Peptides against a protein of PDB entry 5B16. Designs and how they scored, part 98

Target 1, 136 residues: chain A of PDB entry 5B16
Amino acid sequence: TPSRINHNERLEFLGDAVVEFLTSVHLYYLFPSLEEGGLATYRTAIVQNQHLAMLAKKLELDRFMLYAHGPDLCRESDLRHAMANCFEALIGAVYLEGSLEEAKQLFGRLLFNDPDLREVWLNYPLHPLQLQEPNT
Target 2, 136 residues: chain A of PDB entry 5B16 as posed
Amino acid sequence: TPSRINHNERLEFLGDAVVEFLTSVHLYYLFPSLEEGGLATYRTAIVQNQHLAMLAKKLELDRFMLYAHGPDLCRESDLRHAMANCFQALIGAVYLEGSLEEAKQLFGRLLFNDPDLREVWLNYPLHPLQLQEPNT

## One batch from the design tools (peptide; made by RFdiffusion4, then SolubleMPNN)

Design b2_p24_2_s4
Fold by OpenDDE base, seed 1:
Order: sequence, then C-alpha cells, then structure tokens
Structure b2_p24_2_s4 (fold): chain B 136 residues (1-136), chain A 24 residues (1-24)
Amino acid sequence: as target 1 above (136 residues)
Amino acid sequence: SVEEILEELKELIKKLYEERKKKE
C-alpha cells in the first residue's frame, strides 16, 4: 500500500542516518590519526548499497525480497538496491522502537563475523584528544 | 573494490586488536 511504502521510505531515511552515524563515530575513534579522506573512504565502503546488500543477505533479506517482490527484482542491481534499502529500514526500525545501542549492536554483529574484530569495533579505544568528545 | 577496502579495514582493526591484547 502507499502508506506502507511511505512508512518504509521514512524508515530508510532514518536508518540511513543511523548507519552513517554509527560508522562515522566508530571510524573516528578507531583511527585518530587517519585523515578525513581515509575515514570517508572506509565509511563509503561500509555504507554503500553494495555492502549493505551483503549485510542484508546475512539476514536472508534476499529471500524475503524475492518472496515479496519476485518479478520486480530480476536485475541484480535492482535486487541489491532493494536489499540495501530494506536493511536501512530495518536499522531505522530498530533505532526507532529500540535504541541506538541496539542498532549499534546489530550493525556491529553483521559487520564482522570475527568476534575479535567485532569486539574492537564495538569497544573502541579512546585517544587522549578524543576524551573530551561527547559520549557516543 | 568494496571487498578490497573492507579487507584493508579488517586488517587495520586486527592490528588494533593485537595492540590492545598486548596492553592487557
């Protein structure tokens, strides 16, 4: 329905911001000596549709999309874009109805299969110059 | 590619992990 589509688009909007925010914050703290260009490069890689679609596959959203939309997603690029949007909507919903912490945990869990890498990502060290930054 | 950049990121994080482990 149009209302459901509108709702999903709003959730995508929110989720996009949450994903980008979380990514930015974690990269910022993890790499205090990395220049803006490098930070932006890694952020882009993490949040772009191709990667988000990969994360979406871990949640079997591709199967969901094929079930729900099937013939409308014949092209690989269309499916990828749709999965990325769906992933954003999911994160948006988790943030909206849960918390930023819950969104962070879910996103981190999906970003890294390696539990050691995941732990570092989620529990990043604070650089002395970053200690005065707001708690995020 | 996305995969290559992400792999680079993972390697950087691995280094951070090792450094943290040494300090513990």
Scores: peptide ipSAE 0.604, ipTM 0.924, DockQ to the pose 0.908
Fold by OpenDDE base, seed 4:
Formats: C-alpha cells, sequence, structure tokens
Structure b2_p24_2_s4 (fold): chain B 136 residues (1-136), chain A 24 residues (1-24)
C-alpha cells in the first residue's frame, strides 16, 4: 500500500476516534437525563457512514472522490463509505495539525446548519449534576 | 432511519435552546 494511502488510513483511524469522542462528550453533557441507550442511538446516527457522508458532501468531498477514485466507486454505498472515511481522515488531520477544539468547531459547524442549534451543541452549559464528572 | 433519529436529536437540542432562551 502506498505511503499516502497508509497515512490517510492512519488519519482516518484517528479521525474516527475524534468524531466518536466529540459526539459522545457533547451528547453526554447536553442530555444528562438521557439513558445510555438513547445516547448510543444518537451517537450511532451521528457517526455512521451515511451521516458522515452527508457531512462530507457539504465539503464537496463527493466531487473529490469521484475525481480521485471514480473508477473504483461504481456503487453508491462505496462512494458513501469512501466519503465517510475521507471525512474522518479530514477530522483526524485537523486534530493532528490543529487541535481538538478546531476539530470540534469544524464538526459542529457541519453537524448543524441552524446556528442556534449549533451554538447549543458547541456551547452547552454544564448541568449541576455534571460538575462532579471528569473533565472531558 | 438516520434522518429520523437526527431529526429527533435536533428537536431535543431545539428544546434546550428554547429553555436557555427563556432563562436568559
Amino acid sequence: as target 1 above (136 residues)
Amino acid sequence: SVEEILEELKELIKKLYEERKKKE
């Protein structure tokens, strides 16, 4: 496997963790009364390939994928998967070269088109019962 | 579906927004 591909896969690995982490943390703090099952359900919806591909489309990664890998992406599911992976790699790169905060901001910006919802997602007040929780 | 679950999430966040707005 070419070095560039290996690097991209490594970034994807990192980005996957970052996306998972950010999603988990925000859901956890936003919904202190939501049970684990509910948290997991929303997390799954946010981080699964279908949704990440939607976010990737906002960055026109679909065009990038078709340009770079068109012949290998003959099915919609393949394109979606590739877009999701590329999105994760991007987040991983942002985290690696920038910061978790930058990754958080980018991710939040893409998650919600509504600026009010975005603000709540990014700037949630800590619930009193969460003050005793570990700093995450 | 993903869309439905995400919509539910957005509604929950919207409620939080409204509650915050009322408290301010």
Scores: peptide ipSAE 0.608, ipTM 0.925, DockQ to the pose 0.909
Fold by OpenDDE base, seed 3:
Structure b2_p24_2_s4 (fold): chain B 136 residues (1-136), chain A 24 residues (1-24)
Amino acid sequence: as target 1 above (136 residues)
Amino acid sequence: SVEEILEELKELIKKLYEERKKKE
């Protein structure tokens, strides 16, 4: 339905902001000596559709997308774009219905297969507001 | 490429991990 489509787009909008915010904050604290250009480069790599689609695949969202929207996803690029959007919507939903912390944890789990790297990513000092985020 | 940049990032984080581990 049109209303559901609009809802997904809204979740995607929110998720996009959450993903970018989390990425920015973590990069900022992880690399205090890295210049803005470098930070932006890594952020772009993390949040662009190609990478988010890879993360989405870890959640088997590709299977979901093919099931739900297969006829409209004839090209690999179309599928990747759709998967990225779906991933953003998912993160948006997790933030909306849960918390920023939950979104952070989910995102971090997907970003790194290496648990050591994951721990470093997740356990660096964060903004005070993030530290104060309630657990739901 | 995206993959190259991400790999570079992972290497940087790995260095941070190693440094942290040495301090522990």
Scores: peptide ipSAE 0.611, ipTM 0.925, DockQ to the pose 0.874
Fold by OpenDDE base, seed 5:
Structure b2_p24_2_s4 (fold): chain B 136 residues (1-136), chain A 24 residues (1-24)
Amino acid sequence: as target 1 above (136 residues)
Amino acid sequence: SVEEILEELKELIKKLYEERKKKE
C-alpha cells in the first residue's frame, strides 16, 4: 500500500474514534433521561456509513471521489463506503492538526442544517447530576 | 430507517430548544 493511502487509512482510524466519541458525549449530555438503548440507537444512526456519506456529500466529496477514483466507485454502495471513510479521514485530520473542538464544530455544522438545532447540539446545558461526572 | 431515526432525534432536540426558549 502506498504511503499516502496508508496515511489516509490511519486518519480514517482516528476519525472513526473521534466521530464515535463526539456523538456519544453529546447524546449522553443532551438526554440525561434517555435510556441506554435509545442512546445507542441514535448513535448508530449518526455514525453509520450511510449517514456519514450523506454528510460527505455536503462537502462535495462525491464529486471528488468520482474524479479521483471514478471506475472503482461505479456501485452506489462502494461510493457510499468510500465517502464515509474519506469523511472519517477528514475529521481525523482536523482533530490531529487542529483540536477536538474544531472537529466538534465541523461535525456539528454538518449534522444539522437548522442553526437552532445546531446550537442546542453544540451548546447543551449540563444537568446538575452530570456536573459531578468527569469532564468529557 | 436511518432517516426516520435521525428525524426523531431532530424532533427531540427541537423540544429541547423550545423548552430552553420558554425559560429565557
Scores: peptide ipSAE 0.601, ipTM 0.923, DockQ to the pose 0.911

Design b2_p24_3_s1
Fold by OpenDDE base, seed 2:
Structure b2_p24_3_s1 (fold): chain B 136 residues (1-136), chain A 24 residues (1-24)
Amino acid sequence: as target 1 above (136 residues)
Amino acid sequence: SMAERERILRELEEKLRELYLERK
C-alpha cells in the first residue's frame, strides 16, 4: 500500500472516531432526557456514510473524487462511500493538525445550513443534572 | 434506508428548532 493511501486510511480511522465523538457529545448535552436508544438513533443517522457523503458534497469532494478516482467510482454507492471516507479523513486531518474545536466547528457548519440550528448545535448549555453525571 | 434517515434528521432539526425558540 502506497504511503499516501496508508496515511489517508489512518486519517480516516481518526476522523471516524472524531465524528462519532463530536456527534455523541452534542447529542448527549442537547437532549438530557433522551434515552440511549434515541441518542444512538440520531447518531447513526448523522454519522452513516450516506449522510457524511452529503456533507462531503458541500465541500465539493464529489468533484475531487471523480477527478482523482473516477474509474474506480463508477457506481454511485461507491462514490458515496469514498466521499464519506474522504470526509472522515478530512475531519481527522483537521483534528490532527488543528484542534477538536476546529473539527467541531467545521462539522457543525456542514451539519446544518440553518444558522439558528447550527447555533443550537454548537452552543449547548450544560444541564444541571449532567453536571452530576460521572461521565461528562 | 434513505427515507428513514431523512425522517430522523428532520426530527432532529425540529428538536433543535424548538430548543432555539426556547432560548429566545
Scores: peptide ipSAE 0.683, ipTM 0.952, DockQ to the pose 0.900
Fold by OpenDDE base, seed 1:
Structure b2_p24_3_s1 (fold): chain B 136 residues (1-136), chain A 24 residues (1-24)
Amino acid sequence: as target 1 above (136 residues)
Amino acid sequence: SMAERERILRELEEKLRELYLERK
């Protein structure tokens, strides 16, 4: 329905911002001597649709999309785009209904299969205000 | 490109690995 589509698009909008924010903040603190160009390069690689679609596969969103919209997603590129949007909507929903911390944890768990790398990503020192208000 | 994205992500992982080793 148009209403559901609109709601999903709004969640995608929010999720996109959350993904970019989390990525930016973590990169900024993890690499204090890295120039803007380098930070932007890593961010782009992390948040672009193709990568988000790969993360979405870890949640089996591809199976969900094929179940719900298979006939309209015959092309792999179309599926990846839809999966990326769905992933953004999911992150947006987690932030909206939960917290930024929950979105951070979910995103970090998906970004890295290696638990050691995940630990570094998730637990590098951030701004004190971010640590004090994890539920917002 | 896909290849470039993968290269960048691998580089990021290597940087994170270095940070991990420095912490331990």
Scores: peptide ipSAE 0.682, ipTM 0.951, DockQ to the pose 0.881
Fold by OpenDDE base, seed 5:
Structure b2_p24_3_s1 (fold): chain B 136 residues (1-136), chain A 24 residues (1-24)
Amino acid sequence: as target 1 above (136 residues)
Amino acid sequence: SMAERERILRELEEKLRELYLERK
């Protein structure tokens, strides 16, 4: 069977895709008039390692990482990178063991501390033109 | 950069806030 490390890397691979997908979908629906470049800009800001590491900190993954991998994480930048990877693996695991919806909910809850913004993010409106687009 | 990222994220939050208010 695969090692724990290999499994984690696989989960990270999956989680990376899930995070990007969820982010893309939400941005797409939330901002129907925003051009691709703008969408991509927001997505990049949301999914880049430094931001994911910040989200990971909300889950206290920093403490976990220092506990489990302290000797290998002497630099803050290394810690952030590791936290981001761990966060992706976590999202991947949530998706794998749960569902995309559960991953969505978790990710959304972490993205925004403001419950109002969280609500908007999680409950994005559908534009009439977007409703018809998939059928074309 | 970090500053740029934070700016972008703040802008996103502002946009979301506008959407929230529009729902009221």
Scores: peptide ipSAE 0.675, ipTM 0.950, DockQ to the pose 0.897
Fold by OpenDDE base, seed 3:
Parts: C-alpha cells; sequence; structure tokens
Structure b2_p24_3_s1 (fold): chain B 136 residues (1-136), chain A 24 residues (1-24)
C-alpha cells in the first residue's frame, strides 16, 4: 500500500499539470492579441509557488500545515513551498475524483476575490473539447 | 521578485476589468 506522502506527491504531479493547462487555456482565449511572451509572463506569475501559496492561504491550508507539520515548517519559505504543493495536490485530487470543469471552477474562484473578474475568467468561450470533458 | 509578480498580477486584473466593462 502506498504511503500518504507518495500519494500526495503523485497528486501534486497531476495538479501541477492541471493548473498549468487551465492557466494557459484561459490566458490564450482571453487575450487573443497578446504575444507568447506576454502570455508566458502572466502564466508564470499565476502558477509560481509564491502565488499558489497565497491561494492556499485562502483555504486556510497554512493553519492545516502548521497543525499537521509545524515542527518541519519553521521557516517561512518552507511553509510557502509546502502550501503550494498542497494546493497542487488539492487541484489534482479535484480533477481525479471530479472533472476538469470542477478543477477549473475551484481554481478560478480562488484566483480573484472580485466576483466580476471571476466572471470574466470563468465564463469566456473555450475550446469545445474542454467543454465536453466532463462527458468523457 | 515578489514585487514584480504582484505588479504583473495587478496588470492582469486591470485587463480583466476592461473586458468585464466591455461585456456590459
Amino acid sequence: as target 1 above (136 residues)
Amino acid sequence: SMAERERILRELEEKLRELYLERK
């Protein structure tokens, strides 16, 4: 039987890809006139561990991590990195147990505190295959 | 840097806000 650590690392691997993909797709469709360099700049800012850790804090994963792993997370940088990994694992789990659509909804809701910005991010025309993903 | 990242994210939000206003 795999350990919890092994399971989490596998989920992180999956979640990292999902976050990268969702970010790329949304930026691509939202900004059709933006060059690749600009798209990559926004993507990097969104998916960097520092930003993902901030999103994780919105879910109070910092409190969870300190409770469960406090002695090993005495440095702020260690906590941020662990939070980012935990966030990726969560997204990976949502995709695995649910769907890409559910992962998209969760990720989008956390990206922006402003509901108007959420609406723009989440409710923009996407590729038909992405729309049909939940049916596969 | 963290400052640069925050600047980029603010710029993104402004772009999204412009899109929102265009929809209305």
Scores: peptide ipSAE 0.682, ipTM 0.951, DockQ to the pose 0.877

Design b2_p24_3_s2
Fold by OpenDDE base, seed 5:
Structure b2_p24_3_s2 (fold): chain B 136 residues (1-136), chain A 24 residues (1-24)
Amino acid sequence: as target 1 above (136 residues)
Amino acid sequence: MEEEREKILEELKELVKKLYLERK
């Protein structure tokens, strides 16, 4: 039986992909006129460890991390990195045990505090020119 | 940088806000 640490690392691996994917898809559909460079810039900002750590804080993962790993997290940067990884693992778990939709909903709820913006993000309009693209 | 990241995220939110207003 794989260790719990190994399992967590695997979940992190999966979650990283899910976060990347969801971010990419939503940006792609929301901004059909945005060039690739812009899409990539926004994606990077969203999935950057600093931001994911902030999202993790909304779930109080910081308190969890300090409880579980406090002695190993002496630096703020270490905490942020660990929180980001933990967040990815969480998203991975939500996807694995639930669905991509559930992961999307959770991620969206955390991305935007403003419910109106959240609604736009989660329910993006489909541009006419995007009708020829896969419906992901 | 943190400042750049925050700027980018704010720009994103402004773009999303514009979309919201267009839907309204």
Scores: peptide ipSAE 0.597, ipTM 0.930, DockQ to the pose 0.928
Fold by OpenDDE base, seed 1:
Structure b2_p24_3_s2 (fold): chain B 136 residues (1-136), chain A 24 residues (1-24)
Amino acid sequence: as target 1 above (136 residues)
Amino acid sequence: MEEEREKILEELKELVKKLYLERK
């Protein structure tokens, strides 16, 4: 039986892929006229550890991390990195134990504080030109 | 890098906002 730490690292691995996938899919469908370079730029900004740490803070993971690992997280940068990893593990767990849809909803809720923007992000129409692309 | 990241994220939000306004 894997240790809790090992399991968490595995969830982080899975969550990393889920976050990347969800981000890619939403950007692709929302902006059918945006070139690959732009899509990649926005994706990078969204999935960077610094940004994921900000999302993690909305879930009060900073409090959790300090509670669990306070002495080991004396530097702000260390805390942010740990929070980002924990966030990925959380998304991985939500996908694993729930569904991709649940992971999508959670991620979208955190990405946009504005409910109107959130609605656009979560509920995108399929552009007619995208019908020519493989189902994704 | 931090400033650039924030700029990019703001640009994204503006793009999404444009989509919202088009739907409205």
Scores: peptide ipSAE 0.592, ipTM 0.929, DockQ to the pose 0.935
Fold by OpenDDE base, seed 3:
Structure b2_p24_3_s2 (fold): chain B 136 residues (1-136), chain A 24 residues (1-24)
Amino acid sequence: as target 1 above (136 residues)
Amino acid sequence: MEEEREKILEELKELVKKLYLERK
């Protein structure tokens, strides 16, 4: 039986990929005129540990982490890193036990506090040229 | 680094907001 730590690390690995993928796909479709460098810049900002930790805080994972691992998280930077990892594990678990769509919905709800902006992010229109790409 | 990240995220938010206004 693998340790809980090992299990969490595996979920983090999966969740990291899911977050990266979802972010990439949404940016790609939302901004068809944005160059690769710009896409990469926004993706990096979204998936950085500091940002993921902020998203995790919206789910009150900081309270959970302090309760469960307080003595080991005396540094704020350590807490942020742990929160980001926990967030990745959560997304990984949602994808694993649920679906990519469920992971997408959860991630999108946390990215924007404004529900109108959430709708834009989650329900992006496909650009006409992008629609034609599969046929090329 | 933190300030730059926040700047980039704010820029992204503004871009999404523009898309929202265009769809409205």
Scores: peptide ipSAE 0.613, ipTM 0.934, DockQ to the pose 0.931
Fold by OpenDDE base, seed 4:
Structure b2_p24_3_s2 (fold): chain B 136 residues (1-136), chain A 24 residues (1-24)
Amino acid sequence: as target 1 above (136 residues)
Amino acid sequence: MEEEREKILEELKELVKKLYLERK
């Protein structure tokens, strides 16, 4: 229904912001000496549709998309974009219905398969010069 | 673009790995 589609698009809008925010915050804290250009480069790589689609595959959203919208997704690129959008909507829903922390945990879990890397990503120590920064 | 993205992501993972090792 149009209402359902609109709702999902709204969730996608929210999720896009959440993914962007979480990525930005974690990169900022993890790499206090990294210049803005470097931060932006890593952020872009993380949040690009191609990467988000890869994360979506871990949740088998590809199967979901083919079930729900198969006839409209005849190209691989279309599927990737749809998966990325769906992933964003999911993150948006997690944030909306749960919390930013829950979204953070889910996103981090998918970003890094290596539990050691995941731990670093999720549980970064505050750099002394970052103590004055807003809590997120 | 895809290759570059993958390279950047791998580079990120290496940086995170270094941070992990530094914590140990």
Scores: peptide ipSAE 0.593, ipTM 0.929, DockQ to the pose 0.931

Design b2_p24_3_s3
Fold by OpenDDE base, seed 1:
Structure b2_p24_3_s3 (fold): chain B 136 residues (1-136), chain A 24 residues (1-24)
Amino acid sequence: as target 1 above (136 residues)
Amino acid sequence: DEEKRQQILEELRRRVAELLEQRK
């Protein structure tokens, strides 16, 4: 049986993939005329540790981290990095024990504070050329 | 760079807002 730390690392691994996948898919459908470089730029900004840490703060994971690892997180940069990892593990857990849809909804709610923008992100319009692509 | 990242995210939100307006 893996330790709690090892389990969190595994969930983090899974969550990292889920966050990147969701981000990629939504950007791809939202901006059908945007070149790969532009898509990658947005994705990078969304999934960077600094941004994920900010999303984690909305869930008050900073309080959780200080409770669980306070003495080990004496620097703000260390806390941000740990929060980002914890956020990925959380998304991984939501996907694993729930569904991709649940992970999508949670991530969308955190990504956009404006509910109207959130709705566009979550329920993106499909371009006709995208509909022609088989199996995706 | 944090400032650049914030600018990119702001641009993203702006573009999503444009899509919202197009749907109305």
Scores: peptide ipSAE 0.661, ipTM 0.947, DockQ to the pose 0.929
Fold by OpenDDE base, seed 4:
Structure b2_p24_3_s3 (fold): chain B 136 residues (1-136), chain A 24 residues (1-24)
Amino acid sequence: as target 1 above (136 residues)
Amino acid sequence: DEEKRQQILEELRRRVAELLEQRK
């Protein structure tokens, strides 16, 4: 229904912002001496549709998309784009119905397969110079 | 583009690993 489509698009809109925010915050704290350009480079790599689609595949969203929208996703590129959007919508829903912390945990779990690296990502050390920035 | 993205992500993982070692 048009209502469902609209709702998913709205969730995608929200999720896009959440993914962008979480990525930005974690990179910012992880690399206190990294210039903006470097931070942006990592962020871009993380949030690009191609990467988000890979994360979505870990949740088997590809199977979901093919089940729900298979006839409309005949090209691999179309599927990847749809998966990325669906992933954003999912993150948006988790944030909306749960919390930012829950979204953070889910996103981090998918970003890093290595649990030790994941722990660093999720629980980054706070650099003293970063205390000058507003709490986020 | 994809190759570059993969290299960037690999670099990220490497740097995170370095941070992990520094925390020990």
Scores: peptide ipSAE 0.656, ipTM 0.946, DockQ to the pose 0.929
Fold by OpenDDE base, seed 5:
Structure b2_p24_3_s3 (fold): chain B 136 residues (1-136), chain A 24 residues (1-24)
Amino acid sequence: as target 1 above (136 residues)
Amino acid sequence: DEEKRQQILEELRRRVAELLEQRK
């Protein structure tokens, strides 16, 4: 039986992909005229550990991390990194045990505090030309 | 850096807000 740590690392691996995917898909549809470089810039900003750690803080994962791993997290940078990883693992778990839709909803709720902006992100308008592209 | 990241995210929010207004 794999260790809990090993399982968490596997979830992190999965969650990393899910976060990357969801971010990419939403950006792609929201900004149909934005070049790849611009899309990548937004994606990088969204998925950077610093940002994911901030999202994790909204879930109070910082308190969890300090409780569970406090002795190992003496530096703020270490905490942020750990929180980001934990966040990815959480998203991975939500996807694994739930669905991509549930992961999307959770991620969206955390990305935007403004519910109206959140709604746009989650329910992006589809450009007419995007109808010619695969539905992902 | 953090400042640049924040600027990018703010720009994202602004652009999403523009989309919101277009939907009205």
Scores: peptide ipSAE 0.659, ipTM 0.946, DockQ to the pose 0.922
Fold by OpenDDE base, seed 2:
Structure b2_p24_3_s3 (fold): chain B 136 residues (1-136), chain A 24 residues (1-24)
Amino acid sequence: as target 1 above (136 residues)
Amino acid sequence: DEEKRQQILEELRRRVAELLEQRK
């Protein structure tokens, strides 16, 4: 229904911002000496539809999308784009109904399969110089 | 470019791994 579509689009809008924000914040703290261009490069790679679709596959969103929207997703590129959007909507919903922390945890679990790397990503050390920055 | 994206992500994982080793 139009109402459901509108709701998902709004969640996608929110989720897109949350994913980008979480990615930006974690990269910023993990790599205090990395220039903006480098940070942006990592962020772009992480938040691209192709990557988000891969993360979405871990949640079996591909099965869901094919079942619910199969006729409209006959092309692989369309499926990836739809999965990425659905993933964003999911993150948006988690943030909206839960918290940023819950969204962070979910995103981190999907981003890193290695639990040790995930721990570093999720619990990055605050650099002493970053503590002195006004926009932390 | 999927290959480039994968390379970037691998570099990210490598750098995170380096941070992990530094923390231990």
Scores: peptide ipSAE 0.665, ipTM 0.948, DockQ to the pose 0.927

Design b2_p24_3_s4
Fold by OpenDDE base, seed 3:
Structure b2_p24_3_s4 (fold): chain B 136 residues (1-136), chain A 24 residues (1-24)
Amino acid sequence: as target 1 above (136 residues)
Amino acid sequence: SAAEQAEILAELEELIKKKYEERK
């Protein structure tokens, strides 16, 4: 029987991939003229622990982490790392038991406080080939 | 660094903001 820790780590593994994938897709479509280096730079900034921890705070995961693992979180850096991992696990769980669309919506809603920016992020322009071939 | 990441994210937000204004 896998431990709770092992289960969470597995969800983190999955969630990490989902977060990176969603980020990549949205950046790709949103900035069609941006070079690979720029895309990679923005992706890195979005998915790094510092940023994910900030997103996690919007879900009050800091309170959850301190409640559940307070004695193990003596440093702020430890808390940030734990929050980021927990966020990844959450996204992984949403994808696993829900759908990629649900993960997309949750992640997008947290990325920006401005609803207008959320809308742009979530509803990126269609690829030119999709416009030319609307059935694809 | 965290500061550098924050700056990059701020830049990204400005780019997305421009996209919003163009679509408006």
Scores: peptide ipSAE 0.621, ipTM 0.937, DockQ to the pose 0.917
Fold by OpenDDE base, seed 4:
Structure b2_p24_3_s4 (fold): chain B 136 residues (1-136), chain A 24 residues (1-24)
Amino acid sequence: as target 1 above (136 residues)
Amino acid sequence: SAAEQAEILAELEELIKKKYEERK
């Protein structure tokens, strides 16, 4: 049986890909005339550790991290990095145990506090993920 | 930098807001 740590690292690996994919797909359809460089710039901003850590904070993962791993997270930068990784692992777990749609919804809910912007992100255009999801 | 990335995110939000207004 693999250790919990190894499992979390694997989930992080998966979650990183899911976050990257969801971000890419939504940006791609939301901005059909934006060149690759612009798409990449926005994607980088969305998936950077600093931003993912902020998303993680909305879920109060900071409290969780301090409780579970406090001794190793004395520096703010260390905590931020760990929170970002934990967020990725969470998304990975949601995808693994649930679905890409569930991961999409969770990620979208956290990306924007404004519900109108959230709706645009999630639903503009209609069914943006169906065209890009791997064939199953 | 983190500050630059934050600015990029703010720009993105404004762009999405424009999309919202267009749909409205």
Scores: peptide ipSAE 0.625, ipTM 0.938, DockQ to the pose 0.902
Fold by OpenDDE base, seed 5:
Structure b2_p24_3_s4 (fold): chain B 136 residues (1-136), chain A 24 residues (1-24)
Amino acid sequence: as target 1 above (136 residues)
Amino acid sequence: SAAEQAEILAELEELIKKKYEERK
């Protein structure tokens, strides 16, 4: 429905900013010696539609998208783009209805299947309580 | 390209892995 589309578009708008912000912040603190170009390169790789679509698959959004919008998503590239947008809307919703922390946790869990990498990612930037035990 | 971006992501994971090894 138009109302749902409008709402999703607004959530997507918000989610896009949240995803980019979280990615930027974590990269910034995780790699303090990395130049802007490198930071931007990694950010682009993380937030591009292809990657976000892969994250969306982990949430089985592909099945949802095919069910709801199958006729409009006959092309793989169209599906990926739609999944990426849907993922952004989801993150936007999590931020809106929950918190940035919840969005961060969800995003981090999806970014890395390896729990060790996930732990490192999520701890940059360091929480104030971690200042007593600073890491590299 | 998608392949190039996948390689960049793989590189990122390797860098993060180094961070993990440093702090474990």
Scores: peptide ipSAE 0.618, ipTM 0.936, DockQ to the pose 0.882
Fold by OpenDDE base, seed 1:
Parts: sequence; structure tokens; C-alpha cells
Structure b2_p24_3_s4 (fold): chain B 136 residues (1-136), chain A 24 residues (1-24)
Amino acid sequence: as target 1 above (136 residues)
Amino acid sequence: SAAEQAEILAELEELIKKKYEERK
């Protein structure tokens, strides 16, 4: 059985892939005429450590990190990096113990404070069940 | 830089806002 630290690193690995995948898929369907360079630029902005740390702050993970690892996080840059990793681990855990849909919903809720923008993001692409709804 | 990435994110929100208006 891996240690707690090893488990977190594994969850970070998984969460990084989930965040990258969700971001890529949504950008791809939202902007069908946008070239690869543009898609990559927006993806990088969304998934970079600085942005993920801001998302983590919305969950008050900064307070948690200072409580658990305060002595090792003297600089803001160190805290941001740790928060980004923690956020990835959280998304990884949500995917692992729940589903990709649950990870998608959580990630989308944090990406945009504006509920209208959030709904647009979450609806691209439309889930198969959403496409079937009019037929039932 | 972080500032540049923040500007890119702001640009993204504007693009998504346009999508919202199209769906209204």
C-alpha cells in the first residue's frame, strides 16, 4: 500500500490528465473554427499552475495547505504550486471515486463565476442524455 | 507570464459570452 504522499502523487497524475482532457474537449467543441495554436493557448491558460491555484483558492485549499504544510510554504510561489497539485489530486479523486461527469461539473463550476458562461461551457459538448431528452 | 495568461483567460470569457448570446 502506497504512503499518503505517494497516493497524492498518483492522484495528481490522474487529475492532471482529467483536467487536460476536459479542457481540450470543451475547447474543441466550443470553437470549431479555431486553429490548433489558439486551442493550445487557451488550454495552457486554463491548466497552468497559476490558474489551478486560483481555482483551489475558491475551495479554500490555501488555508488547508498552510495548516498541513505551512513551514514548507514560506513563499507565495511555493504555495501556488502546492495548491495546483492539491487541486489536481482533488479532481483525480473525484474522477476515481465518482465519475468523469462529476469531475466535469466540479471543474466547470470553478472555472467561471458567471453562471451563464458556466452553463455554456458545461453544455459543450452536449452529453448524450441531454441530446435524448427531447425524445422522451 | 501570469499576467499574460490572465489576459488570455479574459479573452476566453469574452468568446464564451458571444456563444451565450448566440444561444439566447
Scores: peptide ipSAE 0.620, ipTM 0.937, DockQ to the pose 0.859

